# Designs tried in a protein design run: peptides against a protein of PDB entry 8YR4. Part 80

Target 1, 309 residues: chain A of PDB entry 8YR4
Amino acid sequence: PRGSPALQLVVLICLGLMGLERALNVLVPIFYRNIVNLLTEKAPWNSLAWTVTSYVFLKFLQGGGTGSTGFVSNLRTFLWIRVQQFTSRRVELLIFSHLHELSLRWHLGRRTGEVLRIADRGTSSVTGLLSYLVFNVIPTLADIIIGIIYFSMFFNAWFGLIVFLCMSLYLTLTIVVTEWRTKFRRAMNTQENATRARAVDSLLNFETVKYYNAESYEVERYREAIIKYQGLEWKSSASLVLLNQTQNLVIGLGLLAGSLLCAYFVTEQKLQVGDYVLFGTYIIQLYMPLNWFGTYYRMIQTNFIDMEN

## One batch from the design tools (peptide; made by RFdiffusion4, then SolubleMPNN)

Design b2_p15_4_s3 (from b2_p15_4, 14 letters changed)
Fold by OpenDDE base, seed 4:
Structure b2_p15_4_s3 (fold): chain B 309 residues (1-309), chain A 15 residues (1-15)
Amino acid sequence: as target 1 above (309 residues)
Amino acid sequence: LNEKIFQEQLEAFRA
């Protein structure tokens, strides 16, 4: 934010908190590993209690992973409110100024309420997109890279390769299936708007419908429009289930391959039992924000399409 | 829940 040193400091603090979340995403699995190893070794209660207390404190700061209700994430979200408001106001003023520069012919061809609704959609689409990119996409990609580096350095190159292949396949399939789903969602939204427009038109022409005793005909036309909408809604919802199941299958295969390999290395005494638990915990922790990636990538695409219109 | 909140926000944005 240019012009407010206080908001620039808040942005730097938010970036620092994002860095702290990345550190917590590595530390939480490590402390959980250490608890499992200390339990396996039957370590003294004082050492175990300190490690458990430290783990619970780190888990309170982290929450359930990227985008969870952790203390650091909540503090970042709270501090970001003023930055978001400044960005939103700046985008809104830029759109409003641009609308005033448009030709009188453009304004006469559109209702003022429709123009304002497009401007409001544009402002929140851009602000939502920026917030999503900064707080979900970039951090999740950073966690994947950190995960690949961590597993490649501390386990074996094979673990880094499994995580790389799993996450690359997950992201690729998420994008491809999301683009395919966007077609069904657009068709559903278009039919919803058409069904609503028919209901509004029938209700605005209520006197004419009463005069011709056409109530049964309008109800049947509305029923046909609802059935057509529900057929498109089913395709949209079924395509979402297919996306979620495809994502779950890719993560499940990655978890299976990595867990079997980790179990093998534990049997060869190259890794400890805690390292098996670390791998499973870390993969599940990467999965949670990635599950949201599909939903928010749809947001990005919808918002980009709504900005091109 | 967030997809529903997001749909509700998108619907509240379309309303």
Scores: peptide ipSAE 0.010, ipTM 0.489, DockQ to the pose 0.127; fails the geometry check
Fold by OpenDDE base, seed 1:
Formats: structure tokens, C-alpha cells, sequence
Structure b2_p15_4_s3 (fold): chain B 309 residues (1-309), chain A 15 residues (1-15)
């Protein structure tokens, strides 16, 4: 961003965090391999427990394999909000100023295309939500239930309990934090609509604005509306980062407890090395779809609110 | 989704 040294520093920090994510993507598999080797060699419990704890810590920093939901990614996303807002505001003001240079005929011709696009977006969003419910939410809930049953039957009952507590806490916190976030999203959407209405009114009165040479005044009013919107957008986006980090923490604690318990039972020859690999793989597989659950739940709530209006 | 919607809006403004 030109003109703000603070935002330039934030960009450099975000680039550094992206480099750290790449390092974690290499280190996490290496530590996982080392755990498997230590289990195979029947290494001392203290060395094994340290390596497992280190792996889970690195996995907490990385997140669910894509790096999109780890602590480092959440921190990057949080810091990037201000950079994005600066860029968006600059682009919006440039577009808005350019639209005030265009002819009235261009504005009249575009209105019909916007209505069609809103209708298509509405239809696409409903169809998309139904598809996400059927193909992601329901299967993920089924996989959780199957996982609890599987780990309770083929492992010790303690594994089934860990998965049950972890997933129940995850779902509960996802719902509670999503309901809390809905307030910020409603406020953001209301201010977005008000900002859009103000831009439309300014452009519909284009002839009057030109007659009074008031283009600079209308741009400043639009800038103030954008700043107010961006204050609400920041709260919405920051609350999303908080949700993602809370989810990552819950899964990280479940992975830690279960991985330590698996490692312990492998050292006692009650489980095989393959069982440790299975547990870790299964928890990671559950995590990836579950991360989207908060997004889907929020999208469902938004579409219900938008249909009630 | 909002970012994709925004990019699609921006592309429709550039056209």
C-alpha cells in the first residue's frame, strides 16, 4: 500500500508468515514420520511424548493440512484485513469517481443487468447451500458418528470418549460463536445496503451533481460511508478469525489427547503403529469438512434472514 | 464467497 508505512510493515509481516507456513508444511510430515519411527523402534516414553507434543504444536500452527485454518494462517488473515480494506476502499473510490464521468445512458442500461444478476445470485446461493448441506454437512456428521462407534469398538472406550467430547465441544462452540457473529454480519449487511443506496442516489442525481460541481463532495460522502462499512467489516472478519482459531484449538487439544493416548498404548503393545497412523489420519479427515461447518451454518442463517426480508 | 462476488462485480464493472 502506497502512503502508509504501517500497512507496508503489515504486508512484510504477512509475507514472513507465509514463509513460515511453507516451512511448517515440510516440518509437520517430518515430525509425523519421526513419531512412526520412534513407535516402531519402541523408543522410551519420554522421547516419544516430547516428539508427539512437538508434532501437535506444529500442527496447531499449520492447521488442517491446507494451512488455511492454523494459528499462523489466522494471524496472517487477521493482519491482512486492514490491507484488504485499504485496497478495496481505494478501488471503490476510483470506480465511483469514474462512474460519475460516464453518461446517464450507461447508468440506465446497467440497471436491468444488475437485477438479473441479483436474481441469479439468489438462486445460485440457495442451490449451493442445499448442495453443501447434502454433500458436506450430512456426510461429516455421519463420519463423526461412525468415528465414535469405530473408536469405541476397535480401540479403548477412552478414544471414543475423546472424539465425542472433542466433536461435541467443536460443534457447540461453532454454533455459539456463529450466533454471536451473526450480529456483526447483520450490521455489516445493513451498512453495505445503505452505502450502496447512497451511491445509487448520487448517480441517479448525476445531472444535479454536475450542475453544482459537487462531484468532490459526493466522493467524500461516499468515502465516509465506506469507512463506516469497513469498521463493521473488520468486526465481522476478526470474529471469523476468532471462530477459526477456536476450532483449531479444540481440534488441537483432541489431537493431543488422542495422539498421546495412542502412543502410550502402542508402547504397551496394546495397539499397533498402524492404529496410531489411523487415528491421526481420521482426526485430520474430520477436521477439514468441519472447518466449513461454521461457514455453512452462517450462510444458512443469512439466507433465512434474507428470505424473511 | 464475498471475495468471489466482489471480484465478479469488479470484472462486470471493467467490462
Amino acid sequence: as target 1 above (309 residues)
Amino acid sequence: LNEKIFQEQLEAFRA
Scores: peptide ipSAE 0.008, ipTM 0.431, DockQ to the pose 0.039
Fold by OpenDDE base, seed 3:
Structure b2_p15_4_s3 (fold): chain B 309 residues (1-309), chain A 15 residues (1-15)
Amino acid sequence: as target 1 above (309 residues)
Amino acid sequence: LNEKIFQEQLEAFRA
C-alpha cells in the first residue's frame, strides 16, 4: 500500500506477528520437551509449575498452529482487515475504471449485472489469492525451512535430512496429484454448469415443454445429466481421498523414520525422553498447515486460470 | 474437510 503510511505500518506489524508465529511454532515444542524432561527427572514442583504455565501461555498465543484461532493469528487477522479492505477497494476501482475505458460494443454485448458480477468475482479472487499467499503459503514454507534448520542444528544432521526428504516428497506429490486432480475437477465443474444450464433452459421453456407434454423427456434428460455429473463427482472425490492418503503415508513414513531414530538416540543417551516428544510434536505441527497446502496450490492455480480468462 | 472448506472458499471467491 504505497499511499498510506498507516497501512504500511499495519503491514509491517502483521509481518512481525507472522515472525512471532514462527518463533512460537519452535518454542511450544521446546517447552513441552522441557516439561517431559522435568517430569522424568522428578524435578521440584515450583520449576515444573513455571514451565507448565509458560507452555500454556505460549500455546494460547499459538492457538494450536497454522489455521487455528491462536491469539497472535487472531490479532494478525484483525489488523489485516483494513489492509484487505484497502486492497479490495483499490482493485475494484481499477476494474471499474478499466470497464469504463472499454468500447460501447463490449458493453452492449453483455448484461450490466453480469459484468458487475465478473468484476466482483475478479476482485474477490485477486484479494483472496494475495491474502492466501501471504498468510498461508509463505508461512508454511518458512516453518519447513525453520524446522529443517532447527533439527539439523540441535539434533543430528540425520533428523534434518529426514524432515527435508519427507517435506520435499510431500510437497512434490501434493503438487503432482493436485495437478492430476484439477483435470477431474474441471470436468466436474463443466458438467455441473451444463446440467444447471439444462435445468434452467427447461424451466424457462416450461410453457413449450407443457405444450408438447415433454415433461417426462425433460426429466429423463436431466436424470442422465445428473448421472454423468455424479460419475465425474465420484472421480473428483476419489482423487481427493487418494491425495489425502498419499499425504498421510508420506508423513507417516517420515514420522516413523524420525521417531525410530530418535528412540535409538535416547537409548544411547545422546538425547533425552523429552526430545522424542519434541520431534513427534514438531512434525505434527508441520503437518497441520501442509495438509492444507494441496488446497492452497489448487486455489492458486484456479485463481490464476480465472484471471487469464 | 479441506476440500469442503476449499470449495466453500472457492465458492465464496466465485460467489
Scores: peptide ipSAE 0.010, ipTM 0.539, DockQ to the pose 0.143
Fold by OpenDDE base, seed 5:
Structure b2_p15_4_s3 (fold): chain B 309 residues (1-309), chain A 15 residues (1-15)
Amino acid sequence: as target 1 above (309 residues)
Amino acid sequence: LNEKIFQEQLEAFRA
């Protein structure tokens, strides 16, 4: 934010907190591994109690693995409110100024409610896009890269390769299937608008419908429009289930391959039992933000399309 | 769940 050093400091603090979240995402599985190893070795209570207390404290800072409910994430979200408000207000004022620069002919051709709706959609689209890119997409990609590096350095290079292939395939399939689903969603939205328009036109012509006793005919036309909408809605919903199952299958295959390899190395005494638990918890932790990636990608695409219009 | 949050965000974008 140009012109407010206080808001610039808040942005830097938020970026620092995002870095801390990335560190917690690595440390929490490590401490959990250490607890499992200490329990397996029947270590003294003092060492175990300290490690458990440290783990619980780190888990409180991280939250439920998504980071969304952790103390650090809540603090980041709280501090970001003022930055978001500044950005929104700036975009609103830019759109409003641009609307005043447009020709009288453009304003006479549009209803005031349509102009306001375009302005609100434009503001929300830009500010939403920026927030999703900075706080969801970039951190998720960073966690994947950190995960690949961690597994490649502290485990065998094969673990880093499995995570890389699994996450690359997951992201690629998420993009491809989401682009395919966007066609069904557009068709559904077009049919929803057409069904709503028919209902509004029927209600506006209520006197004419009553005069001709055509209520049954209008209800049947509305039913046909609903059935057509529900056929498109089913395709959209079924395509979402297909996306989720495809994502679950890719993660399941990656988890299976990596867990079998980890179990094999534990049987060969190259890894400890805690390392098996670490791998499983880390993969599940990477999966949680990725489940939202398809939603973020759809929002990004919708927001770009809404900005081009 | 993702679609409901996305719809709630889209409705918050439509409101």
Scores: peptide ipSAE 0.010, ipTM 0.531, DockQ to the pose 0.130

Design b2_p15_4_s4 (from b2_p15_4, 12 letters changed)
Fold by OpenDDE base, seed 4:
Structure b2_p15_4_s4 (fold): chain B 309 residues (1-309), chain A 15 residues (1-15)
Amino acid sequence: as target 1 above (309 residues)
Amino acid sequence: QVEEILQEELERFAA
């Protein structure tokens, strides 16, 4: 935000909190590993109690692995409200000024209410997109990179390779299936709008429909439109289930391969039991924000196409 | 609306 040093400071604090979330995403599995190792070694209660208390505190700061429920994430979201409002207002004013620069002929051909609704959708879309890119997409990519580096350095190059292949395949399939799914969602939304428009037109012309006793005909046309909508809705919903299942399968295969390799290295005394638990915990922790990546990528694509119009 | 659509999609992903 140019012109407000207070909002610039808030952005810097939010970036600092995002860095803290990345540190917590590494530290929480490490502390959990340490608890498992201390339990295995039958360590003194004081050391165990301190490590457990520290883990619970770090877990409170991080939240449940959904980046939305932790204290740090909530504090970041709270601080970002003012930055979002500033950005929204700036985008609204830019759209509004651009609308005033458009020719009178463009305005006479469109209802002012539709133009304002397009402007509002455009503003919300851009502001939402930027927030999701900055707070969900970039952090998730950072966590993947940090994970690959961490596993490559502290375990073995094979673990880094498994995480790399799993995450690369996950991201690629997420993009490809999301692009495929976007066609069904657009067709669904277009048919929903057409079905709604037909219902509104029938109700606005109620007197004419009554005069011609055409009620049964309008109901049948509405039923056909609903059936067509439901057929597209089913394709959209089924494509979402297919995306989620494909994502789950890729993560499951990565978790299987990595867990078997961890178990093997634990049997060879190259890794501790806690390292097995760390790997599983870290992969599951990476999976939670990645589920949302498909939604974010779709929102990015929708917003880019809505900006071209 | 976009926030509601996002929230509904988030609820559908959290379920």
Scores: peptide ipSAE 0.008, ipTM 0.476, DockQ to the pose 0.096
Fold by OpenDDE base, seed 2:
Structure b2_p15_4_s4 (fold): chain B 309 residues (1-309), chain A 15 residues (1-15)
Amino acid sequence: as target 1 above (309 residues)
Amino acid sequence: QVEEILQEELERFAA
C-alpha cells in the first residue's frame, strides 16, 4: 500500500506470519515423530512431558493444517482486514473515477443502480482473487516444495520422488477434472436461468394463463424444465464425487507407496518407528490444503472471466 | 457473491 507506512508494516508482519506458518508445518510433524520415538525408547518422563507440551503449543499455533483455524492464521487474517479494506477502497475509487470518464450515451443506456452493482462485483472479484492467491494458492505450493525438499534431504531420495509424483499427479488431475466439470456447471447454470425465466414469464402472464385455462400446460412445461435441470445437476454433482474420489485415490496410492517404503526401511533399521508416523502425518497435512485447490482454481477462473466482462 | 459462492461451495464440499 503506497502512502501508508503503518499498512506497509502490517503487510510485512503478515508475510512474517506466513513464513512462521510454513515453519510450523515442518516442525509439528517433527515433534510428533520425536514423541513417538521417545515413547518407543521409554525415555524419562521429564523429556517426554516437555516434548508433548511443546508439540501441543506448536499445534495450537498451526491449527490442524487447514490453514484457517490456527492462532497464527487467525492473527494474520485479523491484521490483514485493514489491508484488504484499503485495497478494496482503492479499487472502488478507480472503478468509480473510470465510470465518470465514460460517455453520457453509455450512462443513459444503463440504470445507475446496475452500474454500481457491476462495480461492486468487479471490486469483490479483484479483492477475493488477490486474497486467495496470496493466502491459499501460494502458501500451498510453498508447502509442497518444502515437503519435497524435506523428504529429499532427511529421508531417502525415493520419498522425495513419491511426494513429487503424488502431488504433481494430484494437481494435474485436479486441474483437468475441474476444467471438465466447469462445462457441466455452466450447462447447469444456463438451464437454471432458463427455468427461472420461464417461471417468471408464466407468473407475469398469469392473467393470460388463467384466461386460456392453461395452468396444467404451464405446470407440465415447468416440470419438463426441472427434469432437464436435474439431469444437468446430477452430472455436475456426479462429476464432483468423481473429482473427490480421484483425489482420494491419488493420495491413497502415494500414502500406500510411501508407507510400504517406510515400513521396509524400518525393518532394515535405517529409519525409526517415529519416521513412519512422520511420513503419514506429513502427507495427510499436505493433503488437507490441497483438497481446496480445485475450489480455488475454479474461483480464480470465474473471477478472471468476471473481470474480462 | 464470491463469498456466497465460496460459502455455498464450502457447504457443498462439507456436505
Scores: peptide ipSAE 0.015, ipTM 0.463, DockQ to the pose 0.098; fails the geometry check
Fold by OpenDDE base, seed 1:
Structure b2_p15_4_s4 (fold): chain B 309 residues (1-309), chain A 15 residues (1-15)
Amino acid sequence: as target 1 above (309 residues)
Amino acid sequence: QVEEILQEELERFAA
């Protein structure tokens, strides 16, 4: 970002956070190995509890291993919003200025092919969403129910309760935060359509703009519309980071409570080291598809609203 | 629109 030292500093911080993510990807497996070794050696509870707590803290920073849902990734994504907006606005203004330099004949010839592409995208979207509901959402809900039953029967009622409370809180917060976020998305989409309509109107009136040498005035009006849009886009993107961080926190607390309880029962010889590995692996497997649930719930709501209009 | 929104959100999550 040329001309803003503040945005240059943000880019350097984001690069530093990307380096930290790479370090976490190495450290998390090492700490996990150390827990398994300490459990195998029947190490003192105080050493185990510290190592488990440190592992869960590092896992909270990393997230699900995808690099998109951890605290460090969320912080990077949040800081990057302003850099992306600066770059997008600069590219959009350059394209818009260039379109006002093109001939009227270029603008008249392109309209008919865009309508067909919108219709094909609409039908593909509905089929894609249905496939995602059937193949990802329903199986994930089934895996949660199976997990509650399995951990309640084969481990202890306390494990089933932890999974139940964690997943119920996760789903409830995902729905509530997604419904709250939908207001910002609707406002963003309305302002995007208004900004696009202004750009199209300015380009349709190209002859009048050229006659009055008003290109600079139209570019400034478009810049103001983009700034207003970017204010709403920031709220939408920041609300997504808040959703992801809330989800990461809930899973992190569930993983902490369950991992400490597993480690305790292994020290009491009520569970095996393999049971600790199973619990951690199963919670991580549940977390991976659930990260997308908020995005899909919002898309389903948007599609229902767009079908009613 | 939904596929574009899905792809833009998937691209925002993958980036």
Scores: peptide ipSAE 0.010, ipTM 0.461, DockQ to the pose 0.099; fails the geometry check
Fold by OpenDDE base, seed 5:
Structure b2_p15_4_s4 (fold): chain B 309 residues (1-309), chain A 15 residues (1-15)
Amino acid sequence: as target 1 above (309 residues)
Amino acid sequence: QVEEILQEELERFAA
């Protein structure tokens, strides 16, 4: 936002808060590890109570992942409202000015309501794309990189490799399967629009339908269109389940391999029991935002297609 | 909440 130094400061604060969220994502598992180790060692109550209190405070700041927003995430979201509104208004004004520069022939060929809907979709598309890239995609990729570095430095290099391979395979399969699913979703949306158009046409011609007592025929045509739609909807929904199950399998295999390796190193007294808990907690924590990655990728693709139109 | 925001944005895109 070049025109407002106040909004620039808010953006910098939001970026700082995003950095703090990344630090919390590393610290929370570490403190949880330390609690487990202190409990295992039967450490003094004073040390345990301080570590537990610190963990709970850090967990309050972090939140529980994608479902429970932490204090830092809520503060970031609150501060970002004004930046989003500024960006939206700027895009709306650019689209509106561009619409006024278009030829009279272009305006005569389109309904005003359709033009406004295209403008609203364009604005929502650009602002949505930017928000998803900045607040979901980039932070998730950063957490993966930080995780690989952390496990490579503080664990055996094999743990960093397992996380790298697991996350790389997860991301690749998510992209490939999401692109494959997009075909089924496009077919579903096309059939939905066709079914809706038939229903509207039948209802607009209701006098003719009544005159010919053709209600049963129109209902049967609508039923056939619904059955055809539901066949495409099933393919779309089944492909989503397949995506989710593929993602779950990849994470499950990574968790299995890493947990077995961690358990082995704990038995060899190279790692502590808390390190096993840390690994499991950290992998699950990485999985939470990644579960939404397929949805983000789909939204990004939809937004790009809507910007090209 | 993220599901609701995503659903509201998806509903705004689907509308």
Scores: peptide ipSAE 0.008, ipTM 0.461, DockQ to the pose 0.129

Design b2_p15_5_s1 (from b2_p15_5, 12 letters changed)
Fold by OpenDDE base, seed 1:
Structure b2_p15_5_s1 (fold): chain B 309 residues (1-309), chain A 15 residues (1-15)
Amino acid sequence: as target 1 above (309 residues)
Amino acid sequence: DFIDLEFLEQMKKLL
């Protein structure tokens, strides 16, 4: 945001809060580990109570892993409202200026209400994309990298490798299956628009349809268009279930491999019982935002394609 | 193309 030092300071504070969220994503599992270790060692109540109180406070700051319920995330979202409003207004003014630079021939071929609706969609698409990239995609990728580094340094290189392979496979399959699904979604949207156009044309020509007693024929053509749409909708919905199950399977296999390896190292006294709980907790924390990654990627692709057309 | 890629780059520089 050029021109307002106050909004630049708010952006820096929001970036600092995002860094704090990444630190909390590591600290919360560590404190949970420490509680399990203190319980296993039958540590004195004062040490346990202090560690539990500290964990609950950190968990209040972090929230439920979806980023929406933590105090730090809520504070970030609150501060970001003014930045979002500034960004939206700048995009809207740029689109409006660009519309005034377009040729008279372009304006004569379009209805002003259609142009305004395209401008509003463009503004919403750009501002939405930036928000999803900054607040969901980049933080999730950062948490994966931090996780690989953390497990490689504080556990064993094998744990870092399991997380790396699991997350790389997860991201790759998410992209590939999402690109495959995008074809079905485009076909569905095209058929929805064609079905809607047929309904509008039939209703606009109501007098002609009535004159020829063709109501039954128009209803049958509309039914055929709906059946064709529902066949494409089913493919889109079934492909979403397949994506979700594939994602769940990859995370389940990563969790299984890492949990078995943790359990083995605990039996060899190389790791503590709390380290097993830390691994499971951290993988579940990574899974929560990753489940939405396919939706974010699809939204990014859709909004880029809708801006190119 | 309603939004030129150059326009998106200019927008990124203005944000």
Scores: peptide ipSAE 0.014, ipTM 0.536, DockQ to the pose 0.016
Fold by OpenDDE base, seed 3:
Structure b2_p15_5_s1 (fold): chain B 309 residues (1-309), chain A 15 residues (1-15)
Amino acid sequence: as target 1 above (309 residues)
Amino acid sequence: DFIDLEFLEQMKKLL
C-alpha cells in the first residue's frame, strides 16, 4: 500500500509473523523429537519437564499448522484486518469510479442494484483471493523449500531427495488433475446457471404457466434440468475424490519411503529414535496445507487466464 | 471463506 507508512509497517510485521510461523513449523517437530529422545534415554525429570513446557508453548504459538488458529496466526489475521479493509475500499472505489465512466447505454440495459451486488461480491472475492495467495499459497511453498533444505542438511541428502521428489510429484499431479477437473466444474456451473435461469423464468411467467395449465410441464422440464445437473455434479465430485486419493497415495508413498529409510538409519545408529518421529510429524505438517493447494491453483489459474482475455 | 470464482468471473465481465 503506497499511501500510508503505517499500513506498510503492518504489512512488514505480518511478513515477519509469517517468517516466525515458518520457524515454528521447523522448531515444533525438533522439540517433539527431543522429548522422545529424552524419554528414551530416561533423562532426569527437570530436563524433560522444561523441554515439554517449551514444546507446549511453541505449539500454542504455532497451533495446528498452516491455516490453524495458533496465536501467531491469530495475531497476523488481526493485524491484517486493517490492510484488507484498506485494499477492499480501494478496489471498491476503483470499481465505483469505473462504473461512473461507463456509457448511459450500459447503465440503462442493467439493473443498478444487481451491478452493485456483483461489484461488492467481486471485491470481496478479489480481496479474499489476495489474502489467500499471501497467507496460504506462498507459506506452503516456503514450508516445502525449508523442509527440503532442513532434511538435506540435518538428516541425509537422500531424505531431501525423497521430500523433493514426493512434493514435486504431488504438485505436478495436483496441477494436472485439477486442470482436468476444472472442465467438469465449468460444465456443472454452466448447467447450474441454466437450471436456475429456467426456474426463475418459469416463476416470472407464473401467470402464463397458470393460464395454460402448464405447471406439470414446467415441473418436468425442471426435473430434467436437475437430473442433468446431478450427472455433472457427480462427475465433478468423483473427480475431486480421485484428486484427493491420488494426493493421498503420493504422500503415502513418500511417507513409506522416508519412514523405512529413517528406521534403517536408526538401526545403524546414524539417527536417533526421535528423528523418526520428527520425519513423520514434519511430513504430516507439510501435507495438511497441500490438500488445499489444488483449490488454490485453480483459483489462481482462473484469475490469470481470464486476465489475458 | 469460499472464494466464489463465479463472482470473480462476473466482475471481470463488468470491468
Scores: peptide ipSAE 0.019, ipTM 0.604, DockQ to the pose 0.020
Fold by OpenDDE base, seed 5:
Structure b2_p15_5_s1 (fold): chain B 309 residues (1-309), chain A 15 residues (1-15)
Amino acid sequence: as target 1 above (309 residues)
Amino acid sequence: DFIDLEFLEQMKKLL
């Protein structure tokens, strides 16, 4: 934000808090591992109690593994409110200024409600997309990279390779299937708009419809349009379920391969029981943000296409 | 979850 050193400091603090969230995502599973190992070894109560207390404190800072409900995330979100408001207001004023630069012919051809809807959608699209990229996409990619590095350094290189292949395949399939499903969503939205337009036209011509006693005919035409819409909605929704199931399968295969390998190394006494728990916990933590990544990519694509038009 | 859900719901209302 140019012109406010206070908002620049808030952005830097928010970036620092995002770095702390990444550290917590590594530390929480490590402390959980240590608890499992101490319990397995029947360690003294004092050592166990300290490790458990430290884990619970770190877990309070991290939150439920999604990163979004922890104390650090809540503090970040709170501090970001003023930055979001500044960005929103700047985009709103830029759009409003641009609307005033447009020709009178453009304004005469548009209803005020349509112009306002374009302005609101434009503002919310841009500000939403930016917040989304910064707070969800980039951190998720960072957590994947950190995970690959961690498993490659502290586990056998095979674990880092499994995570790399699993996440690469997950991201690639998410992109490809999301691009494929975008066609169904566009067709659905076009049919929704056509169905809505028909309903509006029928209601605007209510007197004519009533004069000809054509209410049953208009209702049947609207029903046919709804059935056609629902056929396209089903394709869109079914394609989303297919995406989610494909994602779940990829994560399931990665979890299976890594868990079997970890169990094997525990049996060979090369790893501890806590390391098995660490691997499973870490993969699940990576999966939770990634489940939303398909929605994210779709939103990014829609907003880029809507900005090119 | 909830704050990201409100943002996602605002985004779903935009989509």
Scores: peptide ipSAE 0.016, ipTM 0.500, DockQ to the pose 0.035
Fold by OpenDDE base, seed 4:
Structure b2_p15_5_s1 (fold): chain B 309 residues (1-309), chain A 15 residues (1-15)
Amino acid sequence: as target 1 above (309 residues)
Amino acid sequence: DFIDLEFLEQMKKLL
């Protein structure tokens, strides 16, 4: 944000907190590993109690991972409110100034209420999109890269390869299936708008409809429009379930392959029991924000589609 | 259409 050094400092603090969240995403599984190893070794209660207390404190700071209500994420979200308000206001003023630069012919062809509604949707869409990119997409990609590096360095190159292949396949399928779903969502939104426009037109012409006793005809036409909408909504919703299930399958296969490999290396005494638990915990922590990544990519695409309309 | 491209360019100048 140019012109406010206080807001620039808040952005830097938020970026620092995002870096801290990345560190916590690595540290929490490590401390959980250490607890399992200390329990296996029958370590003294004082060392165990300190490690458990430290783990719980780190888990309080982290929460359930990216997209959970951890203390650091809540503090970041709280500090970001002022930056979001500044960005929203700047976007609203840019849209409003651009609307005033548009030709009188453009304004006469559109109802002022529709233009304002498009502007409000556009502003909300962009500010939402940016927030999702900065706070969910980029951090999730960073956690994947950190995970690949961590597993490649501390376990074996094979674990880094499994995570790389799993996450690359997950991201690729997420993009491809979401682009495919966008067609169903566009069709659904177009039919929703057409159904709403028909209802508004019928209600604005209420006196004419009443004069011709056409209420039953208008209700049947509205029913047909709803049935057509629900057919498109079903395709959109079913395609979402298919996306989520495909994502779950890819993560499940990655978790299976990596867990079997971890178990094998534990039997060969190359890894400890805690390392098996670390792998599973870390993959689940990557999965949680990635399940939302399909939602965020959908929101991003929706926001682009809702700007095209 | 026109709002999207200029808006994206202005957004790129805002970041």
Scores: peptide ipSAE 0.010, ipTM 0.501, DockQ to the pose 0.017

